# Peptides against a protein of PDB entry 5KEZ: the designs that were tried, part 57

Target 1, 320 residues: chain A of PDB entry 5KEZ
Amino acid sequence: NVAIYNPFRPWWERYQPVSYKLCTRSGNEDEFRNMVTRCNNVGVRIYVDAVINHMCGNAVSAGTSSTCGSYFNPGSRDFPAVPYSGWDFNDGKCKTGSGDIENYNDATQVRDCRLTGLLDLALEKDYVRSKIAEYMNHLIDIGVAGFRLDASKHMWPGDIKAILDKLHNLNSNWFPAGSKPFIYQEVIDLGGEPIKSSDYFGNGRVTEFKYGAKLGTVIRKWNGEKMSYLKNWGEGWGFVPSDRALVFVDNHDNQRGHGAGGASILTFWDARLYKMAVGFMLAHPYGFTRVMSSYRWPRQFQNGNDVNDWVGPPNNNGVI

## One batch from the design tools (peptide; made by RFdiffusion4, then SolubleMPNN)

Design b2_p13_3_s3 (from b2_p13_3, 7 letters changed)
Fold by OpenDDE base, seed 4:
Parts: C-alpha cells; sequence; structure tokens
Structure b2_p13_3_s3 (fold): chain B 320 residues (1-320), chain A 13 residues (1-13)
C-alpha cells in the first residue's frame, strides 16, 4: 500500500493499495506465511481484510512511496505491480463532476464512483476480477480461512460473486477437503439508502452496523431504551438474519466517529459500558461475533472531531 | 483520502 508520511503512517494507508504484494508495515510474505501456519496449527484461523474495491487515492503522488517499494502513478491509473492501467478503473463510468461519490442515494454513484477519491476499480472486467481472485487465491493457498471484503457497499454484488466464483477451496492441510473461504462483507446499511445489506446475502455474511448502534443506545439508556427490550434482540430488532450477520460493538471506523453509529457507539474509551456491550454480544446467540482489539491514542477533539483519528497502532517508527 | 468519507456516519431519524 501507499506509505503516507503526512500524517505519519496513518492506519488508513493500509486501505490504499498499490499492489497485491504481501509486503506491508506488518511484515513480508514469508513472515505472513509463517504466522498463518503457526496460527492454523493451533486452531486459530486467519481472515484477511481484502481491499478490492479500489486502489490508492487519486491525489497521491506518483512514485515508489509504498510499503513494498512498488511504483505507482495514480494520475495515470498506472499500477504496474498488478498490473492495472487506465482501462481498469471506472473513470468513464462515473458521471459525477468530481469523480467521487456525491450522492449516496444514487446506488450507481456509490458503486461506480470513487470513495473519497480512492481510485475505483472496474470490477465488471474479467481482467480485474481475475487479478483480485489471484490475490485472494494466493492467500487461500497460504492457508487463510476467509476474507473481510472492504467497502463491499461500493461494489456490485454480482461483481463480488464473480470474484468469489474464482476462488479455490481452502488449503487441505488445515481445512476439510472442499471447504470454501468464509466471506463477510462490509456493508453499511442503517436504512434510508438504496443499497441494502440483503443485496449481498448471496456472497456471504454482512456487517450489521445496526447492532452496535442500537446496543450502544440501549446500554447508554438513551431514548428510553431498556435492557429488557433486548429480549427479542436480533431479527426482532430489524437486523439481518442471524446466519447472514457479522456483529460487533465497534470497528476501527466508528471507534473514531466515522462510518456508522454515531455517538451511540461504545468503545474501550468507555470501559465499563463497553465491557457490558461486549459481554452481552458474546453471550447472545445472534450473528457471528467479532471482538475488537484496539489501542489508545492521543485524541484531540476540534469541532467535535478527533484530529488524531489517523493514528495507527503502536509501532516502531512506522513498522508494526 | 482517509478511506472513510466525511459525513459517512448516517443514522436515519
Amino acid sequence: as target 1 above (320 residues)
Amino acid sequence: AKGVPEGYDRIPK
């Protein structure tokens, strides 16, 4: 991915890929392979956060400022390490003046235009699908158990399906023969927008952002909500079917006041309430649970926003 | 680009 130095190596640089090389702040491919092997050998499975909707930001300077030194040129849509070129992006498909998503009530914009300037891959193209599948299959062959698909809301479900159809079975050294990768898709659906989480049920589980938002409200005792109202927690609260839900109290985005959930989202900053929420989540059978492992950073609020929300995990001069 | 759009936190009223 792109190496960002202003601010200094933010967490979100990881979501600006320039190649599919397994060479990042966390280590190289050999180290990753070693980790996957060691984890699998003790029954711990690895699920990769796969950034396949886009490449890096359109405004990032061309060059070799990347975690693996690969050259890239956002201006010309040149990512030779893949390779991608101008033919592989949705520049011509997006009809907004800026090239970015401007109206989230326009599903076509949401999927065909750039998410905050991130170069939007043309996932309708078999070439693009195949390059992504190759990346994911490489990970599968290493021994990962599945994937979180980043920014799935911004990809057409059919395009995702086409990629998933190209995926290998899981590595039989650790998984039963014929096992399929576990897929969960990040889709922010709190209602009110045309794209629905149900659009993605055919591909795998989806993130249920209503979960953390509503649970936070209840535990905070906002709006007259009571714990007793959790009796029908899950589908009874309008959430997606349990077998399609990935649930969580917070994630890296809304932990920083972004994405979904607003002020209701509980985080480790509110330790007692957070423990209550996480405890409840783990005790309740609804959905597939995800527990957050995060870190503290020097928050500085200006106009209600943390100007240090970019700060990544503890690191050694940028190396995690 | 931060990866999360400004105002992306949307909860219908």
Scores: peptide ipSAE 0.039, ipTM 0.776, DockQ to the pose 0.086
Fold by OpenDDE base, seed 1:
Structure b2_p13_3_s3 (fold): chain B 320 residues (1-320), chain A 13 residues (1-13)
Amino acid sequence: as target 1 above (320 residues)
Amino acid sequence: AKGVPEGYDRIPK
């Protein structure tokens, strides 16, 4: 991915890919392979956060400032390490003046335009689908069990399906023959927008962002909410079907006050209430549960916003 | 939003 130095190596640089090489501040491919093997040998499975909707920001300077030293040129849409060129992006398909998503009530913009400047891949092209599938298949062959598909809301469900149809079965060294990768898709659907979580049910599970948002209000006792109202928690609260839901109290985005949930989201910063929420989630039989493991950073609030929300996880690989 | 300074917000305000 792109190496960002201002601010110094933020967490979000990991979501600006310039290649599909397994070479980042988290480690190299050999280290990753070793970790996957050790985890699989004790029954711990690995699911990769796969960034396949886009490459890096269009405004990033061209050069070799990347975690694996690969050259890239956002201005010309040149990513030779893949390789991608200008033919592999949706620049000509997006009809907005800026090239960015301007109206989230327009599904075509949401899927064909750039997410805040991130170069949007033309996932309708078989070439692009194949390059992504090759990346994911390499991970499958290493021994991962599945994927979180980042920014799925910004990809057409049919394009995702086309990629998934190219995937190998899981590695038979650890998984039964014929096993398929576990897929869950990040889709923020709080209602009011044309893109719905149900659009993606055919590809796998979907993140249910209403879960953490609503649970937060209940645990906080906001708006007269009571724990007794959780009697029909799940589908009774308008959430997606249990067998399609991936549920969580918080994620890395809304933990920082961004995305779905706002101030209602409970995090480790509110330790007591957070433990209550996580405990309830694990006890209640709805959805596939995900528990957050995060870290403390030096928060600095200015006008209600944490100006240090960019701070990445503890790391001693800063030279990468 | 994702990959930009000040974090990731995919819901316009």
Scores: peptide ipSAE 0.044, ipTM 0.803, DockQ to the pose 0.178; fails the geometry check
Fold by OpenDDE base, seed 2:
Structure b2_p13_3_s3 (fold): chain B 320 residues (1-320), chain A 13 residues (1-13)
Amino acid sequence: as target 1 above (320 residues)
Amino acid sequence: AKGVPEGYDRIPK
């Protein structure tokens, strides 16, 4: 991914890829292989956060300022480490003036235009699908168990399906022969927009963002909500079917006040209420559960926004 | 925010 120095190595640089090389601040490919092997050998499975909707931001300077030293040029859409060129992006397909998503009520913009300037890959092209599949299959062959598909809302479900159909079975050194990768898709659907979580059920599980948002309201006792109202928690509250849901109290985005949930989202900053919410989630039989492991950072609010929401994991002058 | 302007929310208000 790109190496950003202003601000200094933010967490979100990880979501601006310039190659599919397994070479980041977390380590190199050999170290990753070693970690996957050690985890699998004790029954801990690895699921990769796969960023396949886009490459880096269109405004990032060209050069070799990346975690693996790969050259890239956002201006010319040149990513030779893949390789991608201008033919592999949706610049000509997006019809907005800015090239970015401008109207979330237009499903075509949401899928074909850039997410906040991130160069949007043309996932309708078999070449692009194959390059992504090669990346994911390399991970499968190393021994990962599945994937979180980042920004799935911004990809056509059929394009995702076409990529998934190219995937190998899981590595038989650790998984039963014929095992398929576990897939869950990040789709932010709180209602009110044309794109729905149900559009993606055919590809695997989806994130249920209503879960953390509504649970936060109840635990906080907002609007007269009571714990007793959680008796029919799950489908009874209008959530997606349990067998399609991946549930969580918070994630890295809404922990920072971004995306779905707003101020209702509970985090470790509210320790007592957060433990109540996480405990309830783990005890209640709905969805596939995900528990957040995060870190503290020096929050500084200005005009209601944390100016330090970019701060990544604890590090020693950029070294994790 | 994934490299987006400060204060950006991916869910329009």
Scores: peptide ipSAE 0.041, ipTM 0.790, DockQ to the pose 0.115
Fold by OpenDDE base, seed 3:
Structure b2_p13_3_s3 (fold): chain B 320 residues (1-320), chain A 13 residues (1-13)
Amino acid sequence: as target 1 above (320 residues)
Amino acid sequence: AKGVPEGYDRIPK
């Protein structure tokens, strides 16, 4: 991915890929293989946060400032380490003036335009699908158990399916023969927009952002909410079917006040309430649970926004 | 913030 130095190595640089090489601030491919092997050998499975909707931001300077040293040129859509070129992006398909998503009520914009400047891959192309599948299959062959598909809301479900149909079975050294990768898709659906979580049920589980948002209001006792109202928690609260839901109290985005959930989201900053929410989530049978492990950073609020929301985990000069 | 500096929001503001 792009190596960002201003601010200094933010967490979000990981979501700006320039190649599918397994060289990052966390380590190289050999170290990753070693980690996956060690984890699998003790029954801990690895699920990769796969960033396949886009490459890096369109405004990033061309060069070799990347975690694996690969050259890239956002301006010309040149990513030779893949390789991708201008033919592999949706620039000509997006019809907005900025090239970015401008109206989330336009499903076509949401899928075909750039997410906040991130170069949008043409996932309709078999070439692009194959490059992504190759990346994911490499990870599968290493021994990962599945994937979180980042920004799934911004990909056509059929394109995702086409990629998934190219995936190998899981590595038989650790998984039963014929096992399929576990797939969960990040889809922000709080209602009111044309893109629905149900559009993605055929590909795997989806993130249920209503879960953390609503649980937060209940635990915080906002608007007269009571714990007793959780009697029909899950589908009774309008959530997706349990067997399609991946649930969580918070994630890396909304713990920073971004994404879905707003101020209701509970985080480790509110330790007591957070533990209550996480405890409830783990005790309740609805959905597949995900527990967040985060870190403290020097929050500095200016005009209601944390100017240090970019801060990544504890590191040694940018290396984790 | 996810993709770019100075903030990122994947829902309408």
Scores: peptide ipSAE 0.045, ipTM 0.804, DockQ to the pose 0.139; fails the geometry check

Design b2_p13_3_s4 (from b2_p13_3, 7 letters changed)
Fold by OpenDDE base, seed 3:
Structure b2_p13_3_s4 (fold): chain B 320 residues (1-320), chain A 13 residues (1-13)
Amino acid sequence: as target 1 above (320 residues)
Amino acid sequence: KKGVPEIFDRIPK
């Protein structure tokens, strides 16, 4: 991915890929392979956060400022390490003036335009699908158990399916023969927008962001909410079917979020309430549970916003 | 410019 130095190596640089090489702040491919092997050998499975909707930001300077040293040129859409070129992006398909998503009530913009400047891959193209599948299959062959698909809301469900249909079975050294990768898709659906979580049920599980948001309000006793109201927690609260839901109290994004949804989110910053929420989540049968492991950073609020929300995990000069 | 969207800003209150 792109190496960002202003601010200094933020956590979100990981979501600006310039190649599918497995050399990042966390280590190189050999180290990753070693980790996967060691984890699998003790029954711990690895699920990769796959960033396949986009490449890096359009405004990033061209060059070799990347975690693996690969050259890239956002301006010309040149990512030779893949390789991608201008033909592999949705620049011509997006009809907004900026090239970015401008209206989230326009599903076509949400899928075909750039997410906050991130160069949007043309996932309708078999070439692009194949390059992504090759990346994911490489990981599967290494021994990962599945994937979180980042920014799934911004990909057409059919394009995702086309990629998934190209995937290998899991590595039989650790998984039963014929096992398929576990897929969960990050779809932010709190209602009010045209794209729905249900659009993605056919590809795998989806993130249920209403879970953490609503649980936060209950635990915080906002709006007169009571724990007793959780009697019909899950589908009774309008959440997606349990067998399609991946649930969590917080994630790396909404842990740093603000607004109506962000304010309700419980995090480790409020330890007591957070433990209550996580404990409830783990005890309740609804959905597939995910527990956040995060870190403290020097929060500095200005005008209601944490100006240091970019801060990544503890590191040694940018290397974890 | 952030590398990640403000995911809650666009959600109506």
Scores: peptide ipSAE 0.033, ipTM 0.765, DockQ to the pose 0.097
Fold by OpenDDE base, seed 2:
Structure b2_p13_3_s4 (fold): chain B 320 residues (1-320), chain A 13 residues (1-13)
Amino acid sequence: as target 1 above (320 residues)
Amino acid sequence: KKGVPEIFDRIPK
């Protein structure tokens, strides 16, 4: 991915890929292989956050300022480490003046235009699908158990399916022969927009963002909500079917006040209430559960926004 | 309601 120095190595640089090389601030490919092996050998499975909707931001300077030193040129859409070129992006397909998503009520913009300036891959092309599949298959062959698909809302479900149809079975050294990768898709659906979580049920599980948003409201006792109302928690509250849901109290985005949920989201900053919410989630039989492990950072609020929401994991002058 | 807030920009300015 790109190496960002202003601000200094933010967490979100991870979501600006310039190649599919397993070479980041977390380590190189050999170290990753070693970690996957060690984890699998003790029954801990690895699920990769796969960023396949886009490459880096269109405004990032060209050069070799990346975690693996690969050259890239956002201006010319040149990513030779893949390789991608201008033919592999949706610049000509997006019809907005800015090239970015301008109206989230227009499903075609949401899928075909750039997410906050991130260069949008033309996933309709078999070439692009194959390059992504090769990346994911490399991970599968190393021994990962599945994937979180980042920004799935911004990809056509059929394009995702086409990629998934190219995937190998899981590595038989650790998984039963014929096992398929576990897939869960990040789809932000709180209602009010044309793209729905149900559009993606055919590809795997989806994130249920209503879960954390509503649970936070209840635990905080907002709007007269009571714990007793959680008796029919799950489908009874209008959530997706349990067998399609990946549930969580918070994620890295809404922990920073962004994305779905707003101020209702509970985080480790409110330790007591957060433990109550997480405990309830783990005890209640709805969905596939995900527990957040995070860190403190020096929050600085200006006009209601944390200007330090970019801060990544604890490090020593960039070294993790 | 927007799924991704405009204020959440992953691109440095």
Scores: peptide ipSAE 0.035, ipTM 0.764, DockQ to the pose 0.482
Fold by OpenDDE base, seed 5:
Structure b2_p13_3_s4 (fold): chain B 320 residues (1-320), chain A 13 residues (1-13)
Amino acid sequence: as target 1 above (320 residues)
Amino acid sequence: KKGVPEIFDRIPK
């Protein structure tokens, strides 16, 4: 991914790929392989956060400022380490003046335009699908158990399916022969927008962002909500079917006060309430549960917003 | 209403 130095190595640089090389601040490919092996050997499975909707931001300077030193040029859409070129992006397909998503009530914009300037891959192209599948298959062959698909809301479900149809079975050294990768898709659906979580049920599980939002409201006792109302928690609250739901109290985005759920989202900053929420989530049978493991950072609020929400994991001068 | 808030930015300003 791109190496950003202003601000200094933010967490979100990880979501700006310039190649599919397993070479980042977390380590190199050999180290990753070793970790996957060690985890699998003790029954711990690895699921990769796969960033396949886009490459890096259009405003990032061209050069070799990346975690593995790969050259890239956002301006010309040149990512030779893949390789991608201008033919592999949706620039001509997006009809907005800025090239970015401007209206989330326009599903076509949401899927064909750039997410906050991130160069949008033309996932309709078999070439692009194949390059992504190659990346994911490499991970599968290493021994990962599945994937979180980042920004799935911004990809056409059919394009995702086309990629998934190219995937290998899981590594038989650790998984039963014929096992398929576990897929869960990040789709923010709190209602009010045309794109629905149900659009993606055919590809795997989806994130249920209503879960954390509503649970936060209840535990915070907002709007007169009571714990007793949780007796029909799950589908009874209008959530997606349990077998399609990936549930969580918070994620890295809304932990920073952004994204779905707003201020209702509970985080480790509210330790007592957060423990209650996580405890409830783990005790309740609804959905596939995900527990957040994060870190503290020096929050600095200006006009109600944390100007340091970019801060990444603890590091020593950029070294994790 | 947006799926991603305007204040969220994954690219340098």
Scores: peptide ipSAE 0.036, ipTM 0.771, DockQ to the pose 0.528
Fold by OpenDDE base, seed 1:
Structure b2_p13_3_s4 (fold): chain B 320 residues (1-320), chain A 13 residues (1-13)
Amino acid sequence: as target 1 above (320 residues)
Amino acid sequence: KKGVPEIFDRIPK
């Protein structure tokens, strides 16, 4: 991914790829392979956060400022380490003046325009699909069990399906022959927008962002809500079917006060309430559960916003 | 969201 130095190596640089090389501040490919092997040998499975909707931001300077030293040029859409070129992006498909998503009530914009400036890959092209599949298959062959598909809301479900159809079975050294990768898709659907979580059910599970948002309001006792109202928690609250739901109390985005859920989201900063929420989630038989493991950072609020919400995880390998 | 330091919300307010 791109190496951002202002601010200094933020968490979100990891979501700006310039290649599909396994070479980041988290480690190199050999280290990753070693971890996957060790984890699989004790029954711990690995699911990779796969960033396949886009490459880096269009405004990032060209050069070799990346975690694996690969050259890239956002201005010319040149990513030779893949390789991608200008023909592999949706620049000509997006019809907004800025080239970015401007109206989330327009599903075409949401999927064909740039997400906050991130160069949008033309996933309709078989070439692009194949390059992504090669990346994911490499991970599968290493021994990962599945994937979180980042920014799935911004990809056409059919394009995702086309990529998934190219995937190998899981590594038979650790998984039964013929096993398929576990897929869950990040789709933010709180209602009121044209893109629905149900659009993606055919590809795998979907993140249910209503879960953390609503649970937060209940545990916080906002608007007179009571724990007793959770009797029909799940589908009874309008959530997606249990067998399609990936549920969580918080994620890295809304933990920082942004994204779906707003101020209702409980985090480790509210330790007691957070433990209650996580405990309830683990005890209640709805959806596939995900527990957050995070870190503290020096929060600094200005006008209600944390100006240090960019701070990445603790790391001492700044050379990478 | 992930490309702009000051913006992490991908949902219109």
Scores: peptide ipSAE 0.035, ipTM 0.767, DockQ to the pose 0.134; fails the geometry check

Design b2_p13_4_s1 (from b2_p13_4, 6 letters changed)
Fold by OpenDDE base, seed 4:
Structure b2_p13_4_s1 (fold): chain B 320 residues (1-320), chain A 13 residues (1-13)
Amino acid sequence: as target 1 above (320 residues)
Amino acid sequence: SSYSNPTRALFWK
């Protein structure tokens, strides 16, 4: 991915890929293989956060400032390490003046335009699908158990399916023969927008952002909500079917006040309430649970926004 | 109960 130095190595640089090489702040491919093997050998499965909707930001300077030193040129849509070129992006498909998503009530913009400047891959193209599948299959062959598909809301479900249909069975050294990768898709659906979580049920589980948002309001006792109202928690609250839901109290985005949930989201900053929420989540049978492991950073609020929301995990001069 | 606020995308420089 892109190596950003201003601010210094933010967490979000991880979500600006320039290649599919397993070479990042966390280590190289050999180290990753070693980790996956050691984890699998003790029953710990690895799920990769796969960034396949886009490449890096359109405004990032061309060059070799990347975690693996690969050259890239966002301006010309040149990512030779893949390789991708201008034909592999949705520039011509997006009809907004900025080239970015401007209206989230327009599903075509949401899927065909750039997410906050991130170069949007043309996932309709078999070439692009195949390059992504090759990346994911490489990970599967290493021994990962599945994937979180980043920014799935911004990909057409059919394009995702086309990629998933190209995937190998899981590595039989650790998984039963014929096992399929576990797929969960990040889709922010709090209602009121045209793209729905149900659009993606055919591909795998979907993040249920209503879960953390509503649980936060309940535990905070906002809007007259009470814990006793959680008796029909899950589908009874309008959430997706349990077998399609991946649930969580917070994620890295809404922990920083971005995305779904706003101020209702509980985080480790409110330790007691957070423990209540996480405890309830783990005790309740609804959905597939995800527990977040985060870190403390020096928050500095200006006009309601944390100017240090970019700060990544504890690191040694950028190396995690 | 329902929650229907619009999505606010994270700005990634």
Scores: peptide ipSAE 0.040, ipTM 0.767, DockQ to the pose 0.082; fails the geometry check
Fold by OpenDDE base, seed 3:
Structure b2_p13_4_s1 (fold): chain B 320 residues (1-320), chain A 13 residues (1-13)
Amino acid sequence: as target 1 above (320 residues)
Amino acid sequence: SSYSNPTRALFWK
């Protein structure tokens, strides 16, 4: 991915890929392979956060400022380490003036335009699908158990399906023969927009962002909410079917007050309430649970926003 | 706060 130095190595640089090389601030491919092996050998499975909707931001300077030193040129859409070129992006398909998503009530914009400047891959192209599948299959062959598909809301479900149909079975060294990768898709659907979580049920589980948002209001006792109201928690609260839901109290985005959920989201900053929420989540049978492991950073609020929400995990001069 | 928008961090690039 792109190596960002201003601010200094933010967490979100990981979501701006310039190649599919397993060479990042966390380590190289050999180290990753070693980690996956060691984890699998003790029954801990690895699920990769796969960034396949886009490459890096369109305004990032061209060059070799990347975690693996690969050259890239956002301006010309040149990512030779893949390789991708200008033909592999949706620049011509997006019809907005900026080239970015401008209206989230326009499903076509949401999927065909750039997410906050991130160069949008033309996932309708078999070439692009195949390059992504090759990346994911490489990970599967290493021994990962599945994937979180980042920014799934911004990909057409059919394109995702086409990629998934190219995937190998899981590595039989650790998984039963014929096992398929576990897929969950990040889809932010709190209602009110045309793109629905149900659009993605056919590909795997989806993130249920209403879970953390609503649970936060209950635990915080906002709007007169009571714990007793959780008797029909899950589908009874309008959430997606349990067998399609991946649930969580917070994630890296809404932990910082962005993405989805708003101020109701509970985080480790409110330790007592957070423990209550996480405890409830783990005890309740609804959905597939995900627990957040995060870190403290020097929060500094200005005009209601944390100006340090970019801060990544504890690191040694950018290396985790 | 945003419910469907990406983080400011992502936008910052």
Scores: peptide ipSAE 0.041, ipTM 0.788, DockQ to the pose 0.118
Fold by OpenDDE base, seed 2:
Structure b2_p13_4_s1 (fold): chain B 320 residues (1-320), chain A 13 residues (1-13)
Amino acid sequence: as target 1 above (320 residues)
Amino acid sequence: SSYSNPTRALFWK
């Protein structure tokens, strides 16, 4: 991914890929392979956050300022480490004036235009699908158990399916022969927009963002909500079917006070209430649960916004 | 109850 130095190595640089090389601040490919092996050998499975909707931001300077030193040129859409070129992006397909998503009520914009300037891959092209599948298959062959698909809302479900159809079975050294990768898709659906979580059920599980938003409201006792109302928690609250739901109290985005859920989201900053929420989630039989492991950072609020919401995990001058 | 539908805010824009 791109190496960002202003601000200094933010968490979100991870979501600006310039190659599919397993070479980041977390380590190199050999170290990753070693980690996967060690984890699998003790029954811990690895699920990779796969960023396949886009490459880096269109405004990032060209060069070799990346975690693996790969050259890239956002201006010319040149990513030779893949390789991608201008033919592999949706610049000509997006019809907005800015090239970015401008109207989230237009499903075509949401999927064909750039997410906050991130260069949008032309996932309709078999070439692009194949390059992504090669990346994911490399991980599968190493021994990962599945994937979180980042920004799935911004990809056509059929394009996702086409990629998934190219995937190998899981590594039989650790998984039963014929096992398929576990897929969960990040789709923000709190209602009110044309893109629905149900559009993605055919590809795997989906993130249920209503879960954390509603649970936070209840535990905070906002709007007259009571814990007793959680008796029919799950589908009774309008959530997606349990077998399609990936549930969580918070994620890295809404832990920083933005994204789906807003201020209702409970986080470790509210330790007592957060423990209640996480405990309830783990105890109540709905969905596949995900527990957040995070870190403290020096929050500084200005005009209601944390100006340090970019801060990544603890590091020593960029070294994790 | 209905909530606003805030889209993921990416501050590297």
Scores: peptide ipSAE 0.039, ipTM 0.762, DockQ to the pose 0.060
Fold by OpenDDE base, seed 1:
Structure b2_p13_4_s1 (fold): chain B 320 residues (1-320), chain A 13 residues (1-13)
Amino acid sequence: as target 1 above (320 residues)
Amino acid sequence: SSYSNPTRALFWK
């Protein structure tokens, strides 16, 4: 991914790929392979956060400022380490003046335009699908059990399906022969927008962002909410079917005090209430549960916003 | 200047 130095190595640089090389501040490919093997040998499975909707931001300077030193040029859409070129992006398909998503009520913009400036890959092209599948298959062959598909809301479900159809079975050294990768898709659907979580049910599970948002409201006792109202928690609250839901109290985005769920989201900063919410989630039989493991950073609020919400995880890698 | 804020939460601010 791109190496961002202002601010200094933020968490979100990890979501700006310039190649599919397994070479980041978290380690190199050999180290990753070693970890996956050790984890699988004790029954711990690995699911990779796969960033396949886009490459890096269009405004990032060209050069070799990346975690593995690969050259890239956002201005010319040149990513030779893949390789991608200008033919592999949706620049000509997006019809907004800025090239970015401007109206989230326009599903075509949401999927064909750039997410906050991130260069949008043309996933309708078999070449692009194949390059992504090769990346994911390499991970499958290493021994991962599945994937979180980042920014799935911004990809056409059919394009995702086409990629998934190219995937190998899981590594038979650790998984039963013929096993398929576990897939869950990040789709932010709180209602009111044209893109729905149900659009993606055919590809795998979907993140249910209503879960953390509503649970936070109840635990905080906002708007007169009571714990007793959770009796029909799940589908009874209008959430997606349990067998399609990936549920969580918070994620890395809404943990920053904004985004899907807003201020209702409970985090480790609200320790007691957070433990209550996580405990409830683990006890209640709805959806596939995910527990957050995060870190503290020096929060600094200005005008209600944390100006240090960019701070990345602790890292002692002095090389990349 | 370099791209510095690609978070998915930007449109909710």
Scores: peptide ipSAE 0.035, ipTM 0.756, DockQ to the pose 0.530; fails the geometry check

